# Peptides against a protein of PDB entry 8YR4: the designs that were tried, part 117

Target 1, 309 residues: chain A of PDB entry 8YR4
Amino acid sequence: PRGSPALQLVVLICLGLMGLERALNVLVPIFYRNIVNLLTEKAPWNSLAWTVTSYVFLKFLQGGGTGSTGFVSNLRTFLWIRVQQFTSRRVELLIFSHLHELSLRWHLGRRTGEVLRIADRGTSSVTGLLSYLVFNVIPTLADIIIGIIYFSMFFNAWFGLIVFLCMSLYLTLTIVVTEWRTKFRRAMNTQENATRARAVDSLLNFETVKYYNAESYEVERYREAIIKYQGLEWKSSASLVLLNQTQNLVIGLGLLAGSLLCAYFVTEQKLQVGDYVLFGTYIIQLYMPLNWFGTYYRMIQTNFIDMEN

## One batch from the design tools (peptide; made by RFdiffusion4, then SolubleMPNN)

Design b2_p18_8_s2 (from b2_p18_8, 13 letters changed)
Fold by OpenDDE base, seed 5:
Structure b2_p18_8_s2 (fold): chain B 309 residues (1-309), chain A 18 residues (1-18)
Amino acid sequence: as target 1 above (309 residues)
Amino acid sequence: SSLLEELQKQRLQAELES
């Protein structure tokens, strides 16, 4: 934020907290591994109790593995409120200033409520997109890269390759299937608007409908429009289920391949039982934010299209 | 605002269901 050193400091603190979340995403599985190994080795209670307490504290800071509900994420979100408000207000004032520079003819040709709705959509789209990119997309990509590096260095190059192939395939299929489903969603939204317009027109002309005793005809016509909408809604919903299932299968295959390889190395005494648990835990932590990536990509795409129009 | 809040709510709900 230009002109406010205090808000610039808050941005730097938020970036530091994002870095801390990335460190926690690596440390939490490591500490969980260490607990499992200490339990397997029947280690002294003092060492076990310290490791468990440290794990629970780190897990409190991290939250559910996505970082979304952890103390660090909540603190970041709290501090970011003022930055978001500053950015939102700046965008809103720029849009408002631009609207006042437009010709009187442009203002007379548009309903004031529509102009305000365009301004509000513009502000929400820019601020939403920025927050989305910074707090969801970038961290998830960073966690994937950190995961590949970690598994390649501390396990074997094969584990890094499995994670790389799994995540690359996941992202690619998510994009392709999301683009494919966008046509069904657009068709659904167009039919929804047409159905709503028909209902409004029928209700505005209710006196004429009553005069001609055409109430049953208008109800049947509305029912047909709903059935047509539901046919498009089903295609949209079915395409979403297909996306989610495809994502689940890719992650499942990656988890299977990596878990079998871990189990094999444990039997060969190259890895410990805790390392098997670490891999499974870390893959599940990567999956949680990625499950939303399809929704994420769609929002980005919609907001870009809405800004170009 | 509503779509981001709805996504946050859906994310929170999915984290509660997992």
Scores: peptide ipSAE 0.015, ipTM 0.535, DockQ to the pose 0.151
Fold by OpenDDE base, seed 1:
Structure b2_p18_8_s2 (fold): chain B 309 residues (1-309), chain A 18 residues (1-18)
Amino acid sequence: as target 1 above (309 residues)
Amino acid sequence: SSLLEELQKQRLQAELES
């Protein structure tokens, strides 16, 4: 935010909190491993109690791994409200100023309330996109890279390779299937708008429809438009189920391969039981934000299309 | 993904009702 040093400081604090979340995503599994190892070794209660208390405190700061319920994430979201409001208002004023520069004919053809609703949707779309890119996409990519480095350095190069291949395949399939799905969603939205326009036109001309006793004919046309819409909606929904199932399968295969390899190394006494739990916990933590990636990639594409129109 | 589309629909609906 240019022009407000206070908001620049808030952005820097939010970036610092994002760095803290990345550190917590590594530390929480490590402390959980240490608890399992201490339990397995039948360590003294004082050491166990200190490690458990430290883990619970770190888990409170991190939250449930979804990033939405942790203290650090809530504090970041709270501080970001002012930055979002400043950005939103700036975009809204730019759109509004641009609308006033447009020809009088453009304003006469559109009701002022519809123009404002388009401006608000545009503003919310841009601010939502920016917030999503900064708080979900970039951190998730950072967590994947940190995970690959961590597993390659502290476990074995094979674990880093499994995570790399699994996450690369997951991201690639998510993008490809999402781009394929976007065609069905666009067709659905276009047919929804056409169906709604026909309903509005029929209702505005209700006197003429009533004069000619054409009510049954207009209802049948509307039914045909709904059936066509529902056929496109089904394709959109079915494509979403296919995306989610493909994502679950890729993560399931990665978790299976890595868990079997970890279990093998535990049987050879090269790793401890806690390291098995660490791997499973860390992969599940990476999966939680990635599950949203496909939804937001679609939102990004939709908002870019809505900005080009 | 469906839950966020529902939460976004609910948020968009709540922003449309406000």
Scores: peptide ipSAE 0.016, ipTM 0.489, DockQ to the pose 0.096
Fold by OpenDDE base, seed 3:
Structure b2_p18_8_s2 (fold): chain B 309 residues (1-309), chain A 18 residues (1-18)
Amino acid sequence: as target 1 above (309 residues)
Amino acid sequence: SSLLEELQKQRLQAELES
């Protein structure tokens, strides 16, 4: 973005955060190895607890192994919203200016294509929702139930309770925050449709606009409509970052509680070092499909909101 | 239409990668 030094600084910060994510991807396995070594050496509880807490904090910053849901990734995504909006607005204004140079016949053909797209979205959304429920939601719920049973039987009832509370809180907060986010998304879509309608009306009247040399006025009016849309888009995108961060926090707290409890039971010789590794691996494995659950639930809600408008 | 759809796809893909 050559036009704003502030956005260039944000791009540099985002690149710095990407570098930090790469450092975390190396540090997290190192700290995990150090925990396994300390558990094997029967190190004092204070050193072990500090190393476990540091590991979970680094894992919270990194997220679920992909880095996509970590605090650093969420911060990067949040900062990138303004850069994306600047780029989007520039492209939309270039397209709008170019469309004013094109003939009226192009606009009449596009309305027909949008009506066809709404019809195709209806059928594809129902099929996509059913496929998502069957292939992602049901298996994930089964994996959670299997996990609760497994940890309750082979570890202790306390581990099953931690997994149950963590996953129940995760699902509940995912639903509640997503329902809250739906309001911002509906407002965004309504303003998008209104902005598009204004662009269409301006282009349908292109002869009149050209006759009065009002092209600059129509471009500025469209720019104001885009700025209003981008204000709602920012709320939608920021609410998504908040959802991902809330999910990451819940998993981080569950991982912290369970990892500390595992480490304690290993120090008491009630569990093996392998059981600590198993718990951490299993919680991260449950987290991955649940993160996708939030993404697809969002996609499904998009399609439902796009059908209601 | 294609460029706005491609930008929407890129936004959706960026929302999937984030």
Scores: peptide ipSAE 0.015, ipTM 0.511, DockQ to the pose 0.064
Fold by OpenDDE base, seed 4:
Structure b2_p18_8_s2 (fold): chain B 309 residues (1-309), chain A 18 residues (1-18)
Amino acid sequence: as target 1 above (309 residues)
Amino acid sequence: SSLLEELQKQRLQAELES
């Protein structure tokens, strides 16, 4: 943000907190590994209690792996409110200024309420998209890269390859299935708007409907519109289940391959029992934010389409 | 606002189901 050194400092603090979240995403599985190893070795209670307490504290800072519930993420979100408000206001003023620069012919062809609704949607879409890219997409991609590097360096190149292939396949299938699903969602939304329009038109013409005793006919037309909507809603919902199952299968196959390989290396005494637990914990931790990636890729696509119209 | 709130509600619901 140009012109406010205070907001620039807040952005730098938020970037620092994002870096801390990446460090926590590596440290939490490592401390969990260490607990399992200390339990296996029957280590003294003082060492175990310190490691468990440290793990719980780090887990409190990280949160439940969804990235939104951790203390660091909440603090970042809280500090970002002022930056978001500044950015939103700047985008709103730019859109408003641009609307005033548009030709009188453009304004005469549009209702003022529709123009304002387009401006509000445009501002919300752009600000939401930017916040989403910065706080969810980029961090998740960073965690994947950090994971590939970590497993390649500290386990074996084969683990890094499994994570790379699993995450690349997951992202690719998420994009492809999400693009396919977007067609069903658009058809559903179009039919929802048409169904609402019919209900509004019937209610606005209530006196005419009463005069002709056409209530049963309007109810049947509305029922047919609902059935058509529900057929499209089912396709949208079923396509979401298919996306989720495809994602679960890819993660499950990656977890299976990596867990079997880790178990093999533990039997060869090249890895410890805690390293098996670390791998499983880290993969599940990567999966949690990735599950949202499909929802957010849809938001990106919807916002781009809403800006072209 | 409504789509972000709906996504936040879906997020909260999926966090409660997991």
Scores: peptide ipSAE 0.014, ipTM 0.505, DockQ to the pose 0.153

Design b2_p18_8_s3 (from b2_p18_8, 14 letters changed)
Fold by OpenDDE base, seed 1:
Structure b2_p18_8_s3 (fold): chain B 309 residues (1-309), chain A 18 residues (1-18)
Amino acid sequence: as target 1 above (309 residues)
Amino acid sequence: SDLLKKLQQERLKAELES
């Protein structure tokens, strides 16, 4: 944010905390591996207790992974409230100033409530887009890259390749299916707005409808509009189920391939039992934020459309 | 629709923050 050095410092602290979350996403599985290895080796209680205590502390800082209520995530969200409020207010004031510069004819043709709704949509779209990019999309991509590097360096190159292929296929299918799904969602939203407008117009003209005893005709027309909406809603919902199932299958295949390869290397005594648990835990941690990626991508697209209108 | 989208975004944000 230009003009407030205090808010710039808060942004830098939030970026530092985001870097700390990336480090925790690597360290937590490593410490869990070390616990499993120490248990397998029947290591002395003092070493085990120290490693368990360290793991629990790191897990408290991380939470359930990216997108969960970890201490570092909560602290970042708390500090970001002031930055979001500053950005929101700045965008709202810019939109409001621009609306006042528009012609009187534009204001006379629109109710004040519609103008305010456009301003609120524009502000929400920009602030939402920024929040999803900074807190969800960029961190998730960073975690994938860090994961590929980690598995390529500390495991066999085959593990890095499995993660790369799985995540690349997952992201590509998520984008392609989400873009396909966006057509159904747009059609649904357009029909929802048309159905609502028809209901409002019928209710505003209720005296005329009552005078002509046309109530049954208006109800039947509204029912037809609802049935048409529900047909589009079903297509939108079914397309979401298809997306989620496709994502689940890709991650399931990646987890299967990697888990079988880990189990094979453990059987050959090239890896320990803890390394098998590390791989499974790390892939599940990568999946948690990725499950929402299709929702975020769709929200980004919606926010761009709502900003262009 | 926008209040529902905002409520869904706030609920999704609250569900992501929970």
Scores: peptide ipSAE 0.006, ipTM 0.409, DockQ to the pose 0.061
Fold by OpenDDE base, seed 4:
Structure b2_p18_8_s3 (fold): chain B 309 residues (1-309), chain A 18 residues (1-18)
Amino acid sequence: as target 1 above (309 residues)
Amino acid sequence: SDLLKKLQQERLKAELES
């Protein structure tokens, strides 16, 4: 933000906190590995208690892997509120100034309430999309890259390859299935709007409907519109279940391949029992934010479509 | 329509907070 050194410092602190979240995403599985190894070795209680306490503290800072529940993420979100408000206000003022520069013919052809609604949608879409890309998409991609590098360096190149193939396939299928689902969601939303318009028109014409005793006919037309809507809603919901199941299968296959390979290396004494637990924990930790990636991609697409209109 | 988009945004926000 140009003009406020305080807001620039807050942005730098938020970027530093994002870096700390990436470090925590690597450290938490490592400390969990160390606990399992210390338990396996029957280490003294003092060393175990220190490692467990450190793990729980790091896990409190990280949160449940959804990113939103950790202390560091909550602190980042809290500090970012002022930056978001500044950015939103700046975008609103730019849109408002641009609307005032538009020709009188453009304003005469549009109702003021429609113009304000377009401006509010534009501002919310741009600010939401930018915050979303910066705080959810980019960090998730960074965690995947860090994971590939970590497994390639500390385990074997084969583990890095499995994670790479699994995550690449997951992302590709998420995009492809999400684009396919967008057709069903658009059809559902169009039918929802048409069903609502019929209900509003029937209620606005209530006196006419009552005069002709047409209540039963309007109810039946509304029922038919609901049935048509529910048929499209079912396709939208079923396509979401299919997306989630496809994602779960890809992660399950990656987890299976990597877990079998890790178990094999543990039997050859090249890895410890804790390294098996680390792999499983890290893959599950990568999976949690990726579940949201499909929602994320949809929001991005919807916001782009809402900006073109 | 705006109330429902707001409710859908609040529901999407609540789904993102859960």
Scores: peptide ipSAE 0.006, ipTM 0.410, DockQ to the pose 0.055
Fold by OpenDDE base, seed 2:
Structure b2_p18_8_s3 (fold): chain B 309 residues (1-309), chain A 18 residues (1-18)
Amino acid sequence: as target 1 above (309 residues)
Amino acid sequence: SDLLKKLQQERLKAELES
C-alpha cells in the first residue's frame, strides 16, 4: 500500500510469516519421521521427549496440516485485516469517484441501490481475487515445488518424479474438470434467474392471476421451471462429485505408488521406517490445500468475470 | 433479489469457511 509505511511493514511481516509456514511444512514431517525412528531404535527418553515436544510446538505453529488453523496463519490473517481494509476502502473510493464522473443520463436510468451494488461487487471481486492468489494459490504451488525438491534431494529421484507426476496430473485434471463443471454451473445459474423472474412476475401480477383464476396454471409453470432447474442442479452437483472422486483417485494412486516404493526401500535397508511415515504424512499434507484448489480456481474465475462487469 | 444474492454470498462465504 503506497502512503503508509506502517502498512508496508505489515505486508513484509505477512510475507515473512508465509515463508515461515513453508518452512514449517517441511520441518513438521521431518520431526515426525525422527520420532518414529527414535521409537524404532528404542532411543533414550530424553532425546525422544525433546523431539516430541519440538514436534508438538511446530505442529501448533503449523496447525491442522493446511496451515489455516495454525498460530502463524492466524497471526498472518490478523495482521492482514488492516491491509485488506485499506485495499477495500481504496478500491471502493476509486469506484465511487468513477461513478460520480459518469453522465447524469446513466444515473437517471439506474436505481441508486443498483449502482451501490455494482460498487460493492467490484470491491469484493478485487479483494477476493487478491486474497485467493496471495494466500491460497501461490503458497500451494510453492509447497508443491518445495516438496518435489525435498523428495528429489533427500529421497531417491523416483520419489520426486512420483510427486511431480501426481501433482501435475492432479492440477491438470482439476483445471480441466473445473472448466467443464463451470459450463453446468452457468447453465444452472441462468435457469435459476429465469425461474426467479417467473416467480416474481407471477407474484407481482397476483391480482391478474387471481382475476383469471390462473393460479393452477402458474403453479404448474413454476413446477416445470423447478424440474428444469433441478435437472441442471443435479448435473452441477454430480460434476462436483466427479471432480472430488477424480482428485481422490489421483492422490490415491500417487500415495500407493510412492508407499510401495518406500516400503520396498525400507526392506532393502536403504530407508528407515520413519521415512515411510514421512512420505505418507507429507503427501497427505500436500493434498489438504490442493483439495480446495478447484474451489479457489473457480472463485478466481468468478471474481475475474465479476470485475470485468 | 437482494436477499437471495445476500443468501448466495453468505452460502459462498459459508462454503469458504467450511
Scores: peptide ipSAE 0.007, ipTM 0.399, DockQ to the pose 0.051
Fold by OpenDDE base, seed 3:
Structure b2_p18_8_s3 (fold): chain B 309 residues (1-309), chain A 18 residues (1-18)
Amino acid sequence: as target 1 above (309 residues)
Amino acid sequence: SDLLKKLQQERLKAELES
């Protein structure tokens, strides 16, 4: 936002908070490891209590529990509201100005409600795309890179390789299966619109349908349209289940390979029992954002198509 | 596990309806 130094400062603070979230994603597993190691060594209560209290505080800042957003993420989202409102208003005013520059013939050929709906879709698509890229896609990719670096430096190059191969395969399969799934979803949406259009047309022509006593015929045509829709809905839903199962299988294989390697290094006294727990916790933590990656990729793809129309 | 998957599917559905 070039016009407001206050909004530029808010963007810099939000970027700093995003950096803090990345640091918390590394520190929380480390502190959990340290608790497990201190419990295994039967360390004095004072050291254990301090480490547990510090872990709980860091976990509160991170969040990442089922349904709980962390304090840092909530603070970032709160500060970003003003930046999003400024960006949305600027895009809306640009679209509105462009609509006023269009020829009178273009406005006379379209209903005012269709023009407003195009403007709203355009604004929503641009602002949504930017929000998902900055706050979901980029941080997830950063967490993967940080994870590879962390495991390569503090465990062994083999752990970094397992995480790299697992995440690369996960992302590739997510993209390929999501593109395949998008074809079924487009076919489903087209059939949904056709089924809805038939229902609306039948209801608008109610007098004609009643005059010809064609109520049973229109109900049967609507039933056939619903059956065709449900056949496409089933393909869309089944393809989503296949995506989720493929993702779970890839993460499961990565978790298995890394857990066996951790267990082996613990038996060789190269790693502690806490390091085994750290690896499992960290892989599950990387998996949580990645499970949404298919949604983000599809939303990006939909928003690009809506911007081209 | 199953509650997490269900919440993820519901949020996925809500993000698809929006």
Scores: peptide ipSAE 0.017, ipTM 0.530, DockQ to the pose 0.369

Design b2_p18_8_s4 (from b2_p18_8, 13 letters changed)
Fold by OpenDDE base, seed 4:
Structure b2_p18_8_s4 (fold): chain B 309 residues (1-309), chain A 18 residues (1-18)
Amino acid sequence: as target 1 above (309 residues)
Amino acid sequence: SELLKKQQEERLKSELSS
């Protein structure tokens, strides 16, 4: 943000906290590995208790792998509120200034309430999209890259390849199935709006409906609109289940291939039992934010379409 | 704007709880 050194410092702190989250995503599985190895070796209680306490503290900082529940993520989100408000206000003022520069013909053809609604949608879409890109999409891609590098360097090139293929297939299928699903969601939203419009029109014409004793007819028309909506809602919901199941199968296959390979290397004494646990923990940790990637991608697409209209 | 954000947060919470 130009003009406020305090907000620039907050942005730098938020970027530093994002870097710390990436470090925690590597350290938490490593400390969990170390606990398993210390338990296997029957290490002294003092070493075990220190490692467990350190792990729990790091896990508190990281959170449950959803990113949003960790202390570091919550602190980042809290500090970012002022930066978001500054950015939102700046975008809103730019849109408002641009609206005042538009031709009188453009304003005469539109109701003031519609113009304000377009401005609010534009501001919310841009600010939301940027926040999701910076705080969810980019960090998730960074965690995948860090994971590929980590497994390639510390395990074997084959582990890095499995993670790369699994995550690439996961992302590709997530995009393709999400684009396919977007058609059903648009149809559902259009029918929801049409069903709501019929209900509003029937209620606004309540006196006329009552005068003609047409209440039963309006209820039946509303029922037919609900049934048509529910048929589209079912397609939207079923397509979400299919997306989630496809994602789960890809991760399951990657976890299976990598876990079998890790187990093989443990039997050859090239890896420790803790390294098997690390692999499983790290893959599951990557899976949690990836579940949201489809939602983020859809929000990005919706916001782009809402900006073109 | 806030209602859409709340509905998105509630949809996000419902997709997290399932």
Scores: peptide ipSAE 0.015, ipTM 0.544, DockQ to the pose 0.070
Fold by OpenDDE base, seed 3:
Structure b2_p18_8_s4 (fold): chain B 309 residues (1-309), chain A 18 residues (1-18)
Amino acid sequence: as target 1 above (309 residues)
Amino acid sequence: SELLKKQQEERLKSELSS
């Protein structure tokens, strides 16, 4: 936002809060590890109580694993409302100005309600895509990179390699299966629109349908259209289940390999019992945002296609 | 899992459509 230094400061504060969320995503597992180690060592109550209180406070700031419900995330979302409103209004005014520059012939061939609906879809698609990239995609990729660095430095290079291979395979399979799934979803949406158009056309021609006693015929045609839609909906839903199961399998294999390696290093006294718990907690924490990555990728693709149309 | 995914996809659609 080049025109308002106040909005630029809010953007910088939001970027700082995003950095704090990344730090919390590393610190929360570390403090949880420290609690488990202190419990194992039968440490004095004062040290344990301080570490537990600090962990609970950090967990309150982070929120429910994804950070989406945490205090820092809520504060970021609250501050971002003004930036989003400024961006939305600027895009809306640019689209509106461009619509006024279009030829009279373009406006005469389209209903004003269709033109406004195209403008609203364009504004929503652009602002939604930008917010999604900045607040969900980029932070998730950053958390993966931070995770690889953390495990490589504080555990062993083998843990960093397991996380790297697991996350790379997860992302690749998510993209490939989501692209495959997008074909079924497009076919479903096209058939949904055709089924809806038939229902609307039958209802608009109600007098003609009643005159010919064709009510039973129109109901049967609508039933056939619903059955065709449900066949495509089933393919779309089944492809989503397949995506989720593939994702769970990849994370499960990464968790298995890393947990076995942690257990081995604990038996060799190179790691503590708390480090085993840290690894499991951290991998599950990385998995929670990634579980939505297929939805993210699909929305990016849909919004790109909606901007090209 | 999937119901939460659908509800969050709908929330994300609602947040992206608002």
Scores: peptide ipSAE 0.023, ipTM 0.627, DockQ to the pose 0.140
Fold by OpenDDE base, seed 5:
Structure b2_p18_8_s4 (fold): chain B 309 residues (1-309), chain A 18 residues (1-18)
Amino acid sequence: as target 1 above (309 residues)
Amino acid sequence: SELLKKQQEERLKSELSS
């Protein structure tokens, strides 16, 4: 934010907290590995107790591996409220100023309530897009890259390759299937608006409908519109299930391949039992934010379209 | 889970519609 040093400092602190979340995403699985190895080796209680206590503390900071509910994430979200409000207000004032510069013909052609709705959508689209890019998309991509580097350096290069291929395929399929399902969602939204418009028109003409005793006819027309809507809603929902199942299958195959390879290397005494647990835990941890990527991608696309209109 | 996805999509829709 230009002009407020305090808000600039808050942005820097939030960026630092995002960096800390990335470090926690690596450290938590490592400490969990170390606990499993210490238990396997029957290590002294003092070493085990210290490692367990450290793990629980790091897990509290991380918030269960997703980062979304951890202390660090909550603190970041809390500090960001003021920055978001400043940005939102600035965008809203810019849109409002621009609306006042528009020609009288443009204002006469639109209802004031529609103009305000466009302004609100524009503000929400810009601020939403920025928040999703900075806090969801970029961190998730960073966690993937960090994961690939970590597995390539501390495991075998084959593990880094499995993670790379799995995540690349996951992201590609998520984009492709999300673009495909967007057609069904647009059709659903168009039919929803048409069904709502018909209901409003019927209710506005209620006196006429009652005068002609056409209530049964209007109810049947509304029922037919609902059935058409539900047919499109089913296609949209089924396409979402297909996306989720495709995502689950890709992660499942990556987890299977990597877990089998880990198990093999443990049998060959090249890796420890804790390393097997680390790999599984880390892959599941990467999967949690990635599961939302399709929703974020769709929202980003919608917000771009809403900004161009 | 799909339920959390739907709830967060609904929250996102609610935040985008408010």
Scores: peptide ipSAE 0.021, ipTM 0.615, DockQ to the pose 0.150; fails the geometry check
Fold by OpenDDE base, seed 1:
Parts: structure tokens; sequence; C-alpha cells
Structure b2_p18_8_s4 (fold): chain B 309 residues (1-309), chain A 18 residues (1-18)
């Protein structure tokens, strides 16, 4: 934010906290591995208790992973409220100033409430887009890259390749299926708005409908519009199930391939039992934010369309 | 998972509409 050094410092602190979340995403599985190895080796209680306490503290800071209610995530969200409010207010004032510069004919043709709703949608779309990019999309991509590097350096190059192929296929299919799904969602939203407009127009003209005893005709026309909407809603919902199932299959195949390879290397005494648990835990941890990637991508696309209108 | 997605999409829509 230009003009407030205090808010610039808060942004830098939030970026530092985001970096700390990335470090925690690597450290938490490592400490969990170390616990499993110490348990397997029957290590002394003092070493085990210290490692368990350290793991629980790191897990409290991380929470359930990216997008969960961890302490670092909550602190980042809390500090970001002021930055979001500053950005929102700045965008709202820019839109409002621009609306006042528009011709009187544009204002006379639109109710003040519709103009305000367009301004609110525009402000919300920009602030939402920025929040999703900074807090969800960029961190998730960073976690994938860090994961590939970590597994390539500390395991075998084959593990890094499995994670790379799995995550690349997951992201590609998520984008392609989400773009395909967006057509069904747009058709659904258009039909919802048309059905609502028809209901409002029928209710505003209720005196005329009553005078001609046309109530049954208007109800039947509204029923047909609802049936058409529900047919589009079903296509949208079914496409979401298909997306989720496709994502689950890709992650399941990656988890299967990597878990079998880990189990093989443990059997050959090249890896410990803790390394098997680390891989499974780390892949599941990467999956949690990725599960929302399709929703974020769709929201980004919607916000761009709402900003262009 | 999917119900949580709908609820979070609705919360995100409500936070985006507020």
Amino acid sequence: as target 1 above (309 residues)
Amino acid sequence: SELLKKQQEERLKSELSS
C-alpha cells in the first residue's frame, strides 16, 4: 500500500509469516518421521518426549496445513484485515469517483441501488482476487515446488518425479475440468437470474394477474422455469462430483505409487519406517490446499468477468 | 469434503457479498 509505512510493514510481516508456514510444512513431517524412528529404535524417553513436544508445538503453529486454523495462519489473517480494508476502501473510492464522472444519462437509466451493487461487486471481486492469489494460489504452488525439491534431494530422484508428475497432472486436469464446468455454472446462474426476474415481474403485476384470473398460468410458467433451472443445477453439481473424483483418483494413484516405492526401499533397508510415514503425511498435507484449487481458479475467473462488466 | 466445500463456498460468497 503506497502512503502508509505501517501497512507496508504489516505486508512484510504477513509475507514473513507466509514463509514460516512453508518452513512448517516441511518441518512437521520431518519431526513426525523422527518420532516414528525413535519409537522403532526404542530410544530413551527423554529424547522421545522432547521430539514429541517439539512436534506438537510445530503442529499447533501449522494447524491442519495450508487453509486450516493454525496459529500462524490466524495471526496472518488478523494482521491482513487492516491491509484488506485499506485496499477495499481505496478501490471503492476509485469506483465511486469514476461513477460520478460518468454521464447523467447513465445514472438516470440505473437505480442508485444497482449502481451501488455494481460498485460493491467490483470492489469485492478485486479484493477477493488479490486475497486468493496471495494466500491460496501462490502458497500452494510454492509448497509443491518445495516438496519436489525436498523429495529429490533427501529421498531419491524417483520420488521427486512421482510428486512432479502427480501434481502437474492434478493441476492440469483441475484447470481443464474447471473451465469445462464454468460453462454449466454460467448457464445455471443466467437461468437463476431469469427465473427470479420472472417471479418478481409476476408479483409486481399481481393486480393484473388477479384481474384476468391468470394465476394458474403464471404458476405453471414459473414451474417450467424452475424445472429448466434444476436441470442446469444438476449438470453443475454432477460436474463438481466428477472434478472431485478425478482429483481424488490422481492423488490416490500418486500416493499408491510413492507408498509402494517407499515400502520397497524400507524392505531393502535404504529408508526407515519413519520415511514411509513422512511421504504419506506430506502428500496428504499437499492435497488439502489443492482440493480447493478448482474453487479458487473458478473464483478468479468469475472475479475477472465481474470486473470487466 | 464436498459439503465443507459448499459451506466454504457459501461462506466465501457471503464474505465476498458483505
Scores: peptide ipSAE 0.021, ipTM 0.605, DockQ to the pose 0.139

